# Peptides against a protein of PDB entry 5HOI: the designs that were tried, part 179

Target 1, 351 residues: chain A of PDB entry 5HOI
Amino acid sequence: FRYMPFSPAGTPFGFTDRRYLTMNEVGYVSTVKNSEQYSITVSFFDVGRFREYHFEDLFGYDLCFLNEKGTLFGQSKTGQIQYRPHDSIHSNWTKIIPLQAGERITSVAATPVRVIVGTSLGYFRSFNQFGVPFAVEKTSPIVALTAQNYRVFSVHYSQFHGLSYSLSELGTSSKRYYKRECPLPMSLPNINSDMKKDANLDYYNFNPMGIKSLFFSSYGDPCIFGSDNTLLLLSKWRSPEESKWLPILDSNMEIWKMSGGKETTDIHVWPLALAYDTLNCILVKGKHIWPEFPLPLPSEMEIRMPVFVKSKLLEENKAILNKKNEIGADTEAEEGEEDKEIQIPVSMAAE

## One batch from the design tools (peptide; made by RFdiffusion4, then SolubleMPNN)

Design b1_p19_7_s4 (from b1_p19_7, 6 letters changed)
Fold by OpenDDE base, seed 2:
Structure b1_p19_7_s4 (fold): chain B 351 residues (1-351), chain A 19 residues (1-19)
Amino acid sequence: as target 1 above (351 residues)
Amino acid sequence: SEKIEETRKRIAELAEEEF
């Protein structure tokens, strides 16, 4: 297993000179490789609120986190981090994170009040928005981070225990845990099944955990979107005994429903954020499960618990079609292709 | 919402595009 740098909704280069370092509801950060240098652009969805900006990257930043106040960059190998406020009022700052031999920064997160750095050895480093350190904690190896205000959602990996998560609050004087290295019921990418498509191998090499993104909802609930394209939400995390992961959206099922039951194996959801009851996402068409350039406009999908089984709906519709054909047996059975519109029950259509 | 309907339309368009 190899620890790779993770950023929320970050994309690989693939066969191109360009990738997204990160994207969320605020915007997207792109990098272009120009010989030995990189050109970074920070773009925003709300162009009236924020101005796009660009800079030359001589360090090769491979980690990024975007928030409403600034962008955090990191270099996984060198330990360099840079915070760039979006406004000109606050100065940029740079810091080197001390790394041991073979240690990598695996993820970074930033809020308007906190900066967090996680490493492959499980060093959890916290700073304020000005890069003043609060603490260093040793945890299980960190593979992903996100943060909202003072809260941090961290994903950990152990060779013995698989995926775990922590939910913590970074106060001024102390760290509080709501959850501490609890089992994360997310499926890892299946190398044997998914590797039949070359595009999946490239993505697996970029992101071995298959975590497309993780974020906090608008209500402050931890969310994670894995390789199974299911959005998981941590419900009731304030009550340790009541806390549970809810599969609040099967995005493959929802795409299939919204298409009228057509084949949709080449349509992919790329998650940005959860705002109330809607997943903000990019719809991607093609062999790659990630968005290319230019970035499509964001789309909204309503969250819905996966109560329906696709196979059962297909069997029920085949049985209805067969009964109709038995009643109509006097007209030539043209070889009607399998792509007949599945009548989705009205109770499954969004009102 | 209007945006959810736009999403449905966009998925339908993408499902008709041959690759």
Scores: peptide ipSAE 0.386, ipTM 0.895, DockQ to the pose 0.691
Fold by OpenDDE base, seed 3:
Structure b1_p19_7_s4 (fold): chain B 351 residues (1-351), chain A 19 residues (1-19)
Amino acid sequence: as target 1 above (351 residues)
Amino acid sequence: SEKIEETRKRIAELAEEEF
């Protein structure tokens, strides 16, 4: 296992000179390698609200977090961070995070009021939006961060305990925990099953946790989207005893349903955000599970608890088709080789 | 919603595209 820099919905370079540093409901940040330099572009989905901007990156930023007010950049090895407001009214600022030998920044997050830095040694550093430090806390090694307003969702990794999570609120004087290093019931990438495809190995080397993204919903619930393409939502987190992870969407099942039951092994969901009951995402066609360039327009999927099993639905639909064929055997209709669209029950298709 | 139906249409289109 190796600690890698993580950004929400960030993509690898693969065989290209360009990648997405991060993307969410606000927009997407891309970087292009030009010799020893990088050109970074911050793009937005709402072009009426925001103006696209670019700059030359001499540091090789490998961490990014985008919000409605600015973009936070980080360099995992050097400890350099930069915050760039989207407006021209507020100034950019740069800071170096002190790192120990072998320590890496593993994730960064920014809200309009907080900047958070997490490291491979489990240093949790908090700042205001101007880069003024509040506190340093020692936790288990941090592998991912997201934040909304004053709330922080952090994912931790231990070689002995696997994945854990924390949910905290960063007040002015103190950190409150709603959850502190609780077990995270997310499956890690299975090297033996999934690595039969070279593209999965490249992604695993980029992101060994398989966390495609993590975010807060519009209701302020922590969400995580893993390598199994299941969206998990932390329900009832305000009540420690009642808190549970809900598998609110199996995206592979939803793609299969929406295709009319076709084999869709080359269609992938890339998560952006959860707004109400709708997952905002990029649909990706191809060998790579991540979006390439140009970025497709975002798509919306309704959240649904996975209550159906693909194999059982296929068996039931085959049994229905066989019964229709037994009744229809007396009519000479040339039923051509129409690709048998699996009739998904109207109760499954109508939402 | 209109956007969910657009997503359904887009998935159907992508499922017919050979890779």
Scores: peptide ipSAE 0.384, ipTM 0.895, DockQ to the pose 0.718
Fold by OpenDDE base, seed 1:
Structure b1_p19_7_s4 (fold): chain B 351 residues (1-351), chain A 19 residues (1-19)
Amino acid sequence: as target 1 above (351 residues)
Amino acid sequence: SEKIEETRKRIAELAEEEF
């Protein structure tokens, strides 16, 4: 197993010279390889609120986190981080994170008030927005981070215990845990079934945890979107005994429903954020599960608990069609095109 | 919402695109 740099909704290069370092509800950060250098562009969905900017990257930043105030960059091997405010009033700052031999920065996160760095050895480093350090804590190896305000959602990996998560608050005086290295009930990528397609192997090599993104909802609930294309939300996290992961959207099921029951194996959801009851995402058509260039406009999906089993719906609809054909055998064959639109019952489209 | 309906339309369009 190798720890890879993780950024929320980051994409691999694949066979191209460009990729997305990160994307969310604020915008998207792209990097283009130019010989030994990289050109980074920070783009925004709200073009009226923010101005796109670019810069030359001599360090090869492979970690990124975008927020409403700035962009955090990191280099997983060298330990260099850079924070770039979107506003020209505030200065950029750089810092070197001390790394041990073989240690990598695995994830970075930034809010308007905190910067967080996680490593492959489980070093959790916290800073203010100006790069002033607060603390260093040793945890289980960190594979992903996100943050909102003072709260941090961290995903950890152990070879013995699999995935765990922590939810913490980085106050002024101390770190408070709401959850500390609790089991994360997320499915890992299945190497044997899904890796038969070269495109899936390339993505697995880029992101072996299959975490497409993680974020906080608009209500401040931790969300994670795995390789199974299910959005998990951590409910009731303020009550440690009542806290549970809710599968609030099966995106493959939702795409299938929204298509009228057509085969949609080449349509993919790329998650950005959860705003209220809507998943903000990019719809991706094709062999690759990640968006290419140019980036499509964001789409919205309503969250729905996956109560229905696709296979049962397909069997029931086939049984209804067969019964109609047994009753209809006596009236003239109007060659109406058998539009194999599986009529999703209106009751299932309204849930 | 209007955006959810736009998403439905966009998925329908993408499902008709032969790739």
Scores: peptide ipSAE 0.386, ipTM 0.896, DockQ to the pose 0.696
Fold by OpenDDE base, seed 4:
Structure b1_p19_7_s4 (fold): chain B 351 residues (1-351), chain A 19 residues (1-19)
Amino acid sequence: as target 1 above (351 residues)
Amino acid sequence: SEKIEETRKRIAELAEEEF
């Protein structure tokens, strides 16, 4: 297993010279490889609120986190981090994170009040928005980070224990844990079944955990979107005994429903954020499960617990079709090849 | 929401596009 740099909704280069370093509800950060340097662009969905900006990257930033106030960049190998406010009022700052031999920064996160750096050796480093350090903690190896305000959602990986997660709050004086290295019930990518498509191998090499993104909901609940295209939400995390992961959206199932039951193996959801009851996402058409360039406009999907099994819906629709054919056998109405659009009963949308 | 219906329409369009 190799620890790879992770950024929320980051994309691989694939066969191109460009990729997204990160994207969320605020915007998207792209990098273009120009010989030995990179050109980074920070773009926003709300073009009226924010001005797009670009800069030359001589360091080869492979980690990124975007928030409403600025962008954090990181270089996984050198330990360099840079914070760039979106406004011109606050100055950019750069810092080198001390790394041990073979240690990598695996993830970075930034809020308007905190900067967090996680490493392959499990060093959790916290800073304020000005790069002033608070603490260094040793945890299990960190593979992903996200943060909202003072809260941090961290994903950890152990070869012996698999995936775990922590939920913490970074006060001024102390770190509070709501969850500390608890088992994360997320499916890992299955190399043997999924790697039949070259595009899946490229993505696996970029992101071996298959974590497409992780974020906090608008309500401040930790969310994770894995390789199974299921959105998991951590509910009741304030009560240790009641806390549970809820599969609040099977995006493949929802695409299939919204298509009228057509084959949708080439339509993919790329997660951005969870706002209230809607997943903000990019719809991707093609062999690659990630968005290419230009970035499509964000789409919204309503969260729905996957109560229905596709096979059962197909059986029920076959049974309805067979009943219609048994009733229709007495009327010689012309066999127009009416496309077998599987009408999903509208009644399943209203409860 | 209007945006959810736009998403439904966009998925339908993408499902008709041969790739």
Scores: peptide ipSAE 0.386, ipTM 0.896, DockQ to the pose 0.701

Design b1_p19_8_s1 (from b1_p19_8, 11 letters changed)
Fold by OpenDDE base, seed 2:
Formats: structure tokens, C-alpha cells, sequence
Structure b1_p19_8_s1 (fold): chain B 351 residues (1-351), chain A 19 residues (1-19)
């Protein structure tokens, strides 16, 4: 197993000279390889609030986190991090994170009040927004981070225990845990099934955990979107005994419903954020499961618990079609059986 | 909506980002 640098909704280069370092509800950060240097662009969805900016990257930043106040960059091998405020009021700052031999920064996160660095050896480093250190903690190896305000959602990996998660609050004087290295009920990418599609090999080499993104909802609940394209939300995390992961959206099922029950292999959901009851996402059409350039406009997908069984809906619709054919209703022209729109119950049809 | 965008994508609409 190899620890790779993770950023929320980051994309691989693939066969191109460009990729997204990160994207979320605020915007997207792209990098273009120009010989021995990189050109980084920070772009925003709300062009009225923010101005796009660009800079030359001589370090080859491979980690990124975007928030409403600034962008955090990191270089996984050298330990260099840079915070760039979006405004000109606050100065950029740079810091080198001390790394042991073979240690990598695996993830970075930033809020308007905190900067977090996680490593392949499980060093959890916290700073304020000005790069002043608070603490260093040793945890299980960190593979992903996100943060909102003072809260941090961290994903950990152990060869013995698989995936775990922590939920913590970084106060001024102390760190509080709501959850500490609890089992994360997320499926890892199945090499044997997912690798049969050559197009996904490059992605799983880039992101071995298959975590497309993780974020906090608008209500402050931890969310994770894995390789199974299911959005998991951590419910009732304030009550340790009541806390549970909810599969609030099967995006493959929703695409299938929205297609009228047609098999679609070339449409993919790329998660950005959860705002109230809607997943903000990029709908990607193509061979690659990640967005290419230019970035498509975001879409909203309503969250819904996966209550329907696809096989049962197909059987029920076949039975309805067979009954219509027996009644001698003039079904218009022989549009092949594959082209018939599946009747989804109105109460569960996404409007 | 996401549904409308998916329907357009299924009609073979090539978004400007793929041109």
C-alpha cells in the first residue's frame, strides 16, 4: 500500500498536463504543468464575491484545500505548506512541516480559523490561520482531512483495522474528541472489479482509498463520498451511543432513475458539498469518473435514502409491459425494450 | 435541475466543455 496525497474532490493528471488540486462549493483550484514549473489558478463559483487569481508554483504543490477566506497548498514530499488569503488584507505565509524519512503529508485542511496537516505516520499538526502552531498529536496514519470552523473530520488507515474516522474540535486551549478512531463503514475500492475498467486504474493509483471527497454539511455533519458513489452522513455525532452513518444518497441509483431506468455507464457524480438536502456536484459525462477541462457548471441532486431495489423495479415494469402487450393496446413503434422509460413511483421521483 | 442536465447528457448533448 502507498500513501498518496489527498485533497477533497482532487483529480489526477491522467494523460493531460492539467488537473484539479481541489474543488468544493466555494470554487476549484487547477494546476497546469509547464516544463519544470506549475501554474496554479484559484477559481470561484461566486464571481461576484471573489476574484480569480493565478500564481507560478515552483514547488509542485500536490495538496490543496479551499475555503471562503483563503487557499492552503501543500507539497507532500518536502513538507512545504503555503496559505494564500483571497483578500489582499492578509499576507501569504509559508512554512515547512518537519517530516521523517519516508513520511508524507497525506492531507491538509484549512478554515478561516485553523490550519490542519495530517501525515502518513499519523502526525496531526494544528495551526491558527496565521500559521502559529497549537499542537502536534500522534494518531493512526491520516489519509484524508476536512474542516469546518473549529471542527475537523479525519480519516485514518491501518493495515490491521482498515478505515477509521475521528471528529474533533480544536479550541484555543484544548482538542475535544466527539469521535476518536471509530470504524468507518466505507467500502474500499475492489481492485478486481473496479480495475476491469482501464479508465479507473489511473484514478485508483492517484487515490487508493477511493474517497472522492469529504466535507461538512451546511448543518455541520461530517460527510464522505467513496468509490461506491454513496454519500454517507454522520448523524447524531454529539451523542456517542446514538451516532450512526446514514447512506443519504446512492448517486448511481439516482442517475439510473433520472435516466428513466436506462443503464448509463458514462455519467458520473463528482461531489462538491452538501447544502441542506441537496448534494452540490459536477455531472461528468465520459470515460473518466472525474471532471476534465473546462469544469462543467455545478448541479444539485436531492438526497434520498436508497429504499428502492433496482431489480424489483425492473421486474415490476416488465410485468406491467407484458400486461399492456396482452391487452392489445397499440404500443406505438418497436422502440427496443431497452428504450422504454421505467415508471418510478411519483413519491420517489426526483423532480 | 440535475434531472434535466442528465436528460440533456443522455440526448448526446456535448457540453461546451467537451468541444
Amino acid sequence: as target 1 above (351 residues)
Amino acid sequence: TAKEKIKELLKGYTPEWKQ
Scores: peptide ipSAE 0.020, ipTM 0.451, DockQ to the pose 0.225
Fold by OpenDDE base, seed 5:
Structure b1_p19_8_s1 (fold): chain B 351 residues (1-351), chain A 19 residues (1-19)
Amino acid sequence: as target 1 above (351 residues)
Amino acid sequence: TAKEKIKELLKGYTPEWKQ
């Protein structure tokens, strides 16, 4: 296992000179290799609220976090971080995070009030939005971070315990834990199954944990979207004993329903954010499970707990078709059984 | 909607097993 730099919804280069460093509901950050340097572009979905900007990156930033106030960049090997406010009123700042031999920055997060840096050795570093340090804490190795306001959702990895998570609040004088290194019930990528498609090898080399993204919902609940394409929401996190992960969306099931029950192997959900009861996402068509260039317009999927079994829906639809055929309804639509849209019950159909 | 976008993406889709 190797710790890799993680950013929410970041994409690999693959065979291209470009990738997305991060994307969410605010926008997307791209980087292009230009011989000896990189060109970074910060783009926004709300073009009326924000102005796209670009800059030359001489450091090769491989970590990024975008929020409504600015963009945090990081270089995993050198420890350099840069915060760039979207508004010109506030100055950019750069800082070097001290790294031990072999230590890497694995993830960065930024809110309008906090900057967080996590490392492969489990150093958790907190700063204000101006890069003034608050604290350094030693945790289990950090593999992913996200933050909203003063709250931080961190994912940790141990060779002995697998994935764990923490949920904390970064006050001015103290850190409070709501959850501290609790087991994360997320499926890890099955390298042997997923490697059968060469197109996915590059992705799992880039992101060995298979965490496509993690974010806070609009209600401030921690969300994670793994390699199984299931959106997990941490419910009741304020009550440690009542806290539970809810599988609020099986995106593979929703794609299947939206296709009329057709098997689709070339449509993928790329998560951006959870806004109210809708997953904001990119629908990707192609061999790669990640969005390419240009970025498709975002789509919304209603959250629905996966209470239905695909096999049962297929059996029920087959039984309905067989009964129609037995009743001698001359449905002359000899469109092969495979081309018939499976009637998904309206209560089950994703809009 | 996501459904409309998926329906649009599925236009002209032939599954590899039907090829």
Scores: peptide ipSAE 0.023, ipTM 0.457, DockQ to the pose 0.360
Fold by OpenDDE base, seed 3:
Structure b1_p19_8_s1 (fold): chain B 351 residues (1-351), chain A 19 residues (1-19)
Amino acid sequence: as target 1 above (351 residues)
Amino acid sequence: TAKEKIKELLKGYTPEWKQ
């Protein structure tokens, strides 16, 4: 296992010269390799609120976090970070994070009030939006970070204990934990099952945890989207004993329902954000599970608890079709049984 | 809707097992 730099919804280069460093509901950050340099573009979905900008990157930033006020960049090996406000009023700043031998920055996060850096040795570093340090804490190795306002959702990995998570609030003088290194009930990518598709191997080499993204919902609940394409939401996190992960969306099941029960292998959900009861996402068509260039327009998918069993729905639909055939209903549908749209009850159909 | 977008994406779809 190797600790890799993680950014929310970041994509690998694959066989191309370009990738997305990060994307969310605000926009997307792309990088293009030009010889020994990179060109970074910060693009926005709300073109009326924000202006796209670009710059030359001589450092090879491999970490990124985008918010409504600016973009944080990081270089995992050198420890360099840069914050770039979207406005021209506030200045850019650069800092070097001290790294030990073999230590890597594994994730960065930024809010309008906090900058957070996590490392492969479990150093959690907090700063204000101007790069002034608050504290350094030693935790289990950090593999992913997201933040909203003063709250931080961190994912940790131990070779002995697997995945854990923390939820903390970064006050001015103290860090409060709502959750501290609690078990994260997320499946790691299974090399033997998931890697039967060569296209997945490149992604899991880029992101060995299979965490496509993590974010806070519009209600401020921690969300995580793993390799199983299930959106998990942390419910009741204010009450430590009542807190639970809810599987609020099986995106593979939703795609299957929306396709009329067709087994699609080339449509993928790429998560951006959770706004109210709707997952903002990119619907990816192709061999790769991640979006390519140009970026498709975002789509909205309603959250739903996974209550369906595909096999039972297939059996029920086969039984309905067999009954129709027995009644001599000339279903002129020469469409092979495999191409027939499965009728899903309207109350349970995804929109 | 997401359903309409998926239906549009599924136009001309051939499953990998039929390829």
Scores: peptide ipSAE 0.022, ipTM 0.453, DockQ to the pose 0.325
Fold by OpenDDE base, seed 1:
Structure b1_p19_8_s1 (fold): chain B 351 residues (1-351), chain A 19 residues (1-19)
Amino acid sequence: as target 1 above (351 residues)
Amino acid sequence: TAKEKIKELLKGYTPEWKQ
């Protein structure tokens, strides 16, 4: 097993010279390889609020986190991090994170008030927005981080215990845990099924955990979107005994419903954020499960608990079609039964 | 809506199993 640098909704290079370092509700960060250097562009969805900017990257940043105030960059091997405020009023800062032999920065996160660095040896390093260190804690190996305000959602990996998560608050005096290395009920990529498609192999080599993104909802609930394309939300996290993961969206099921029950293998949901009851996402068309260039405009997908079984809906619709055929409704539309839009009940149809 | 965008993306889609 090899720890890989993780950034929320980051994409691989694949066979191209470009990739997205990260994307979320604020915008998207791209990098283009140019000989021995990289050109980084920080782009925004709200072009009225933010101005796109670019810079030359001589370090080869492979970690990124975007927020409303700035962008954090990291280099997983060298330990270099850079924070770039979007506003020209505030100065950029750089820092070297001390790494042990073989240690890598695996994830970085930044809020307007905190910078967090996680490593393959489980070093959790916290800073303020100016790069002043608070503390170093040793945890289980960190594979992913996100943060909102003072809260941090961390994903950990152990070869013996699989995935775990922590939810913590980085106050001024101390770190408080709401959850500490609790089991994460997320499915890992199945090497035998998901990797048989060559196009997916490149992605899982880039991101072996299959975590497409993690974020906090607009309500401040931790969310994770795995390889199964299910959005999990951590409910009741303030009550440790009542806390549970809710599968609030099966995006494959929603695509299937939105298609009228057609099997679609080339439409993919790429998660950005959860705003209220809508998943902000990129709808990707193509062989690759990740967005290419240019980036499509974001889409909103309403969250829905996956209460329905696809097989039962298919059986019920077949039974309805068979009954209509027995009643002699000669509707001459020779559209093969396989092309007929499945009548999804209005209560099940995503708007 | 997301449904409209998906329907638009699915215009002219032929599933690989129908090719």
Scores: peptide ipSAE 0.022, ipTM 0.454, DockQ to the pose 0.341

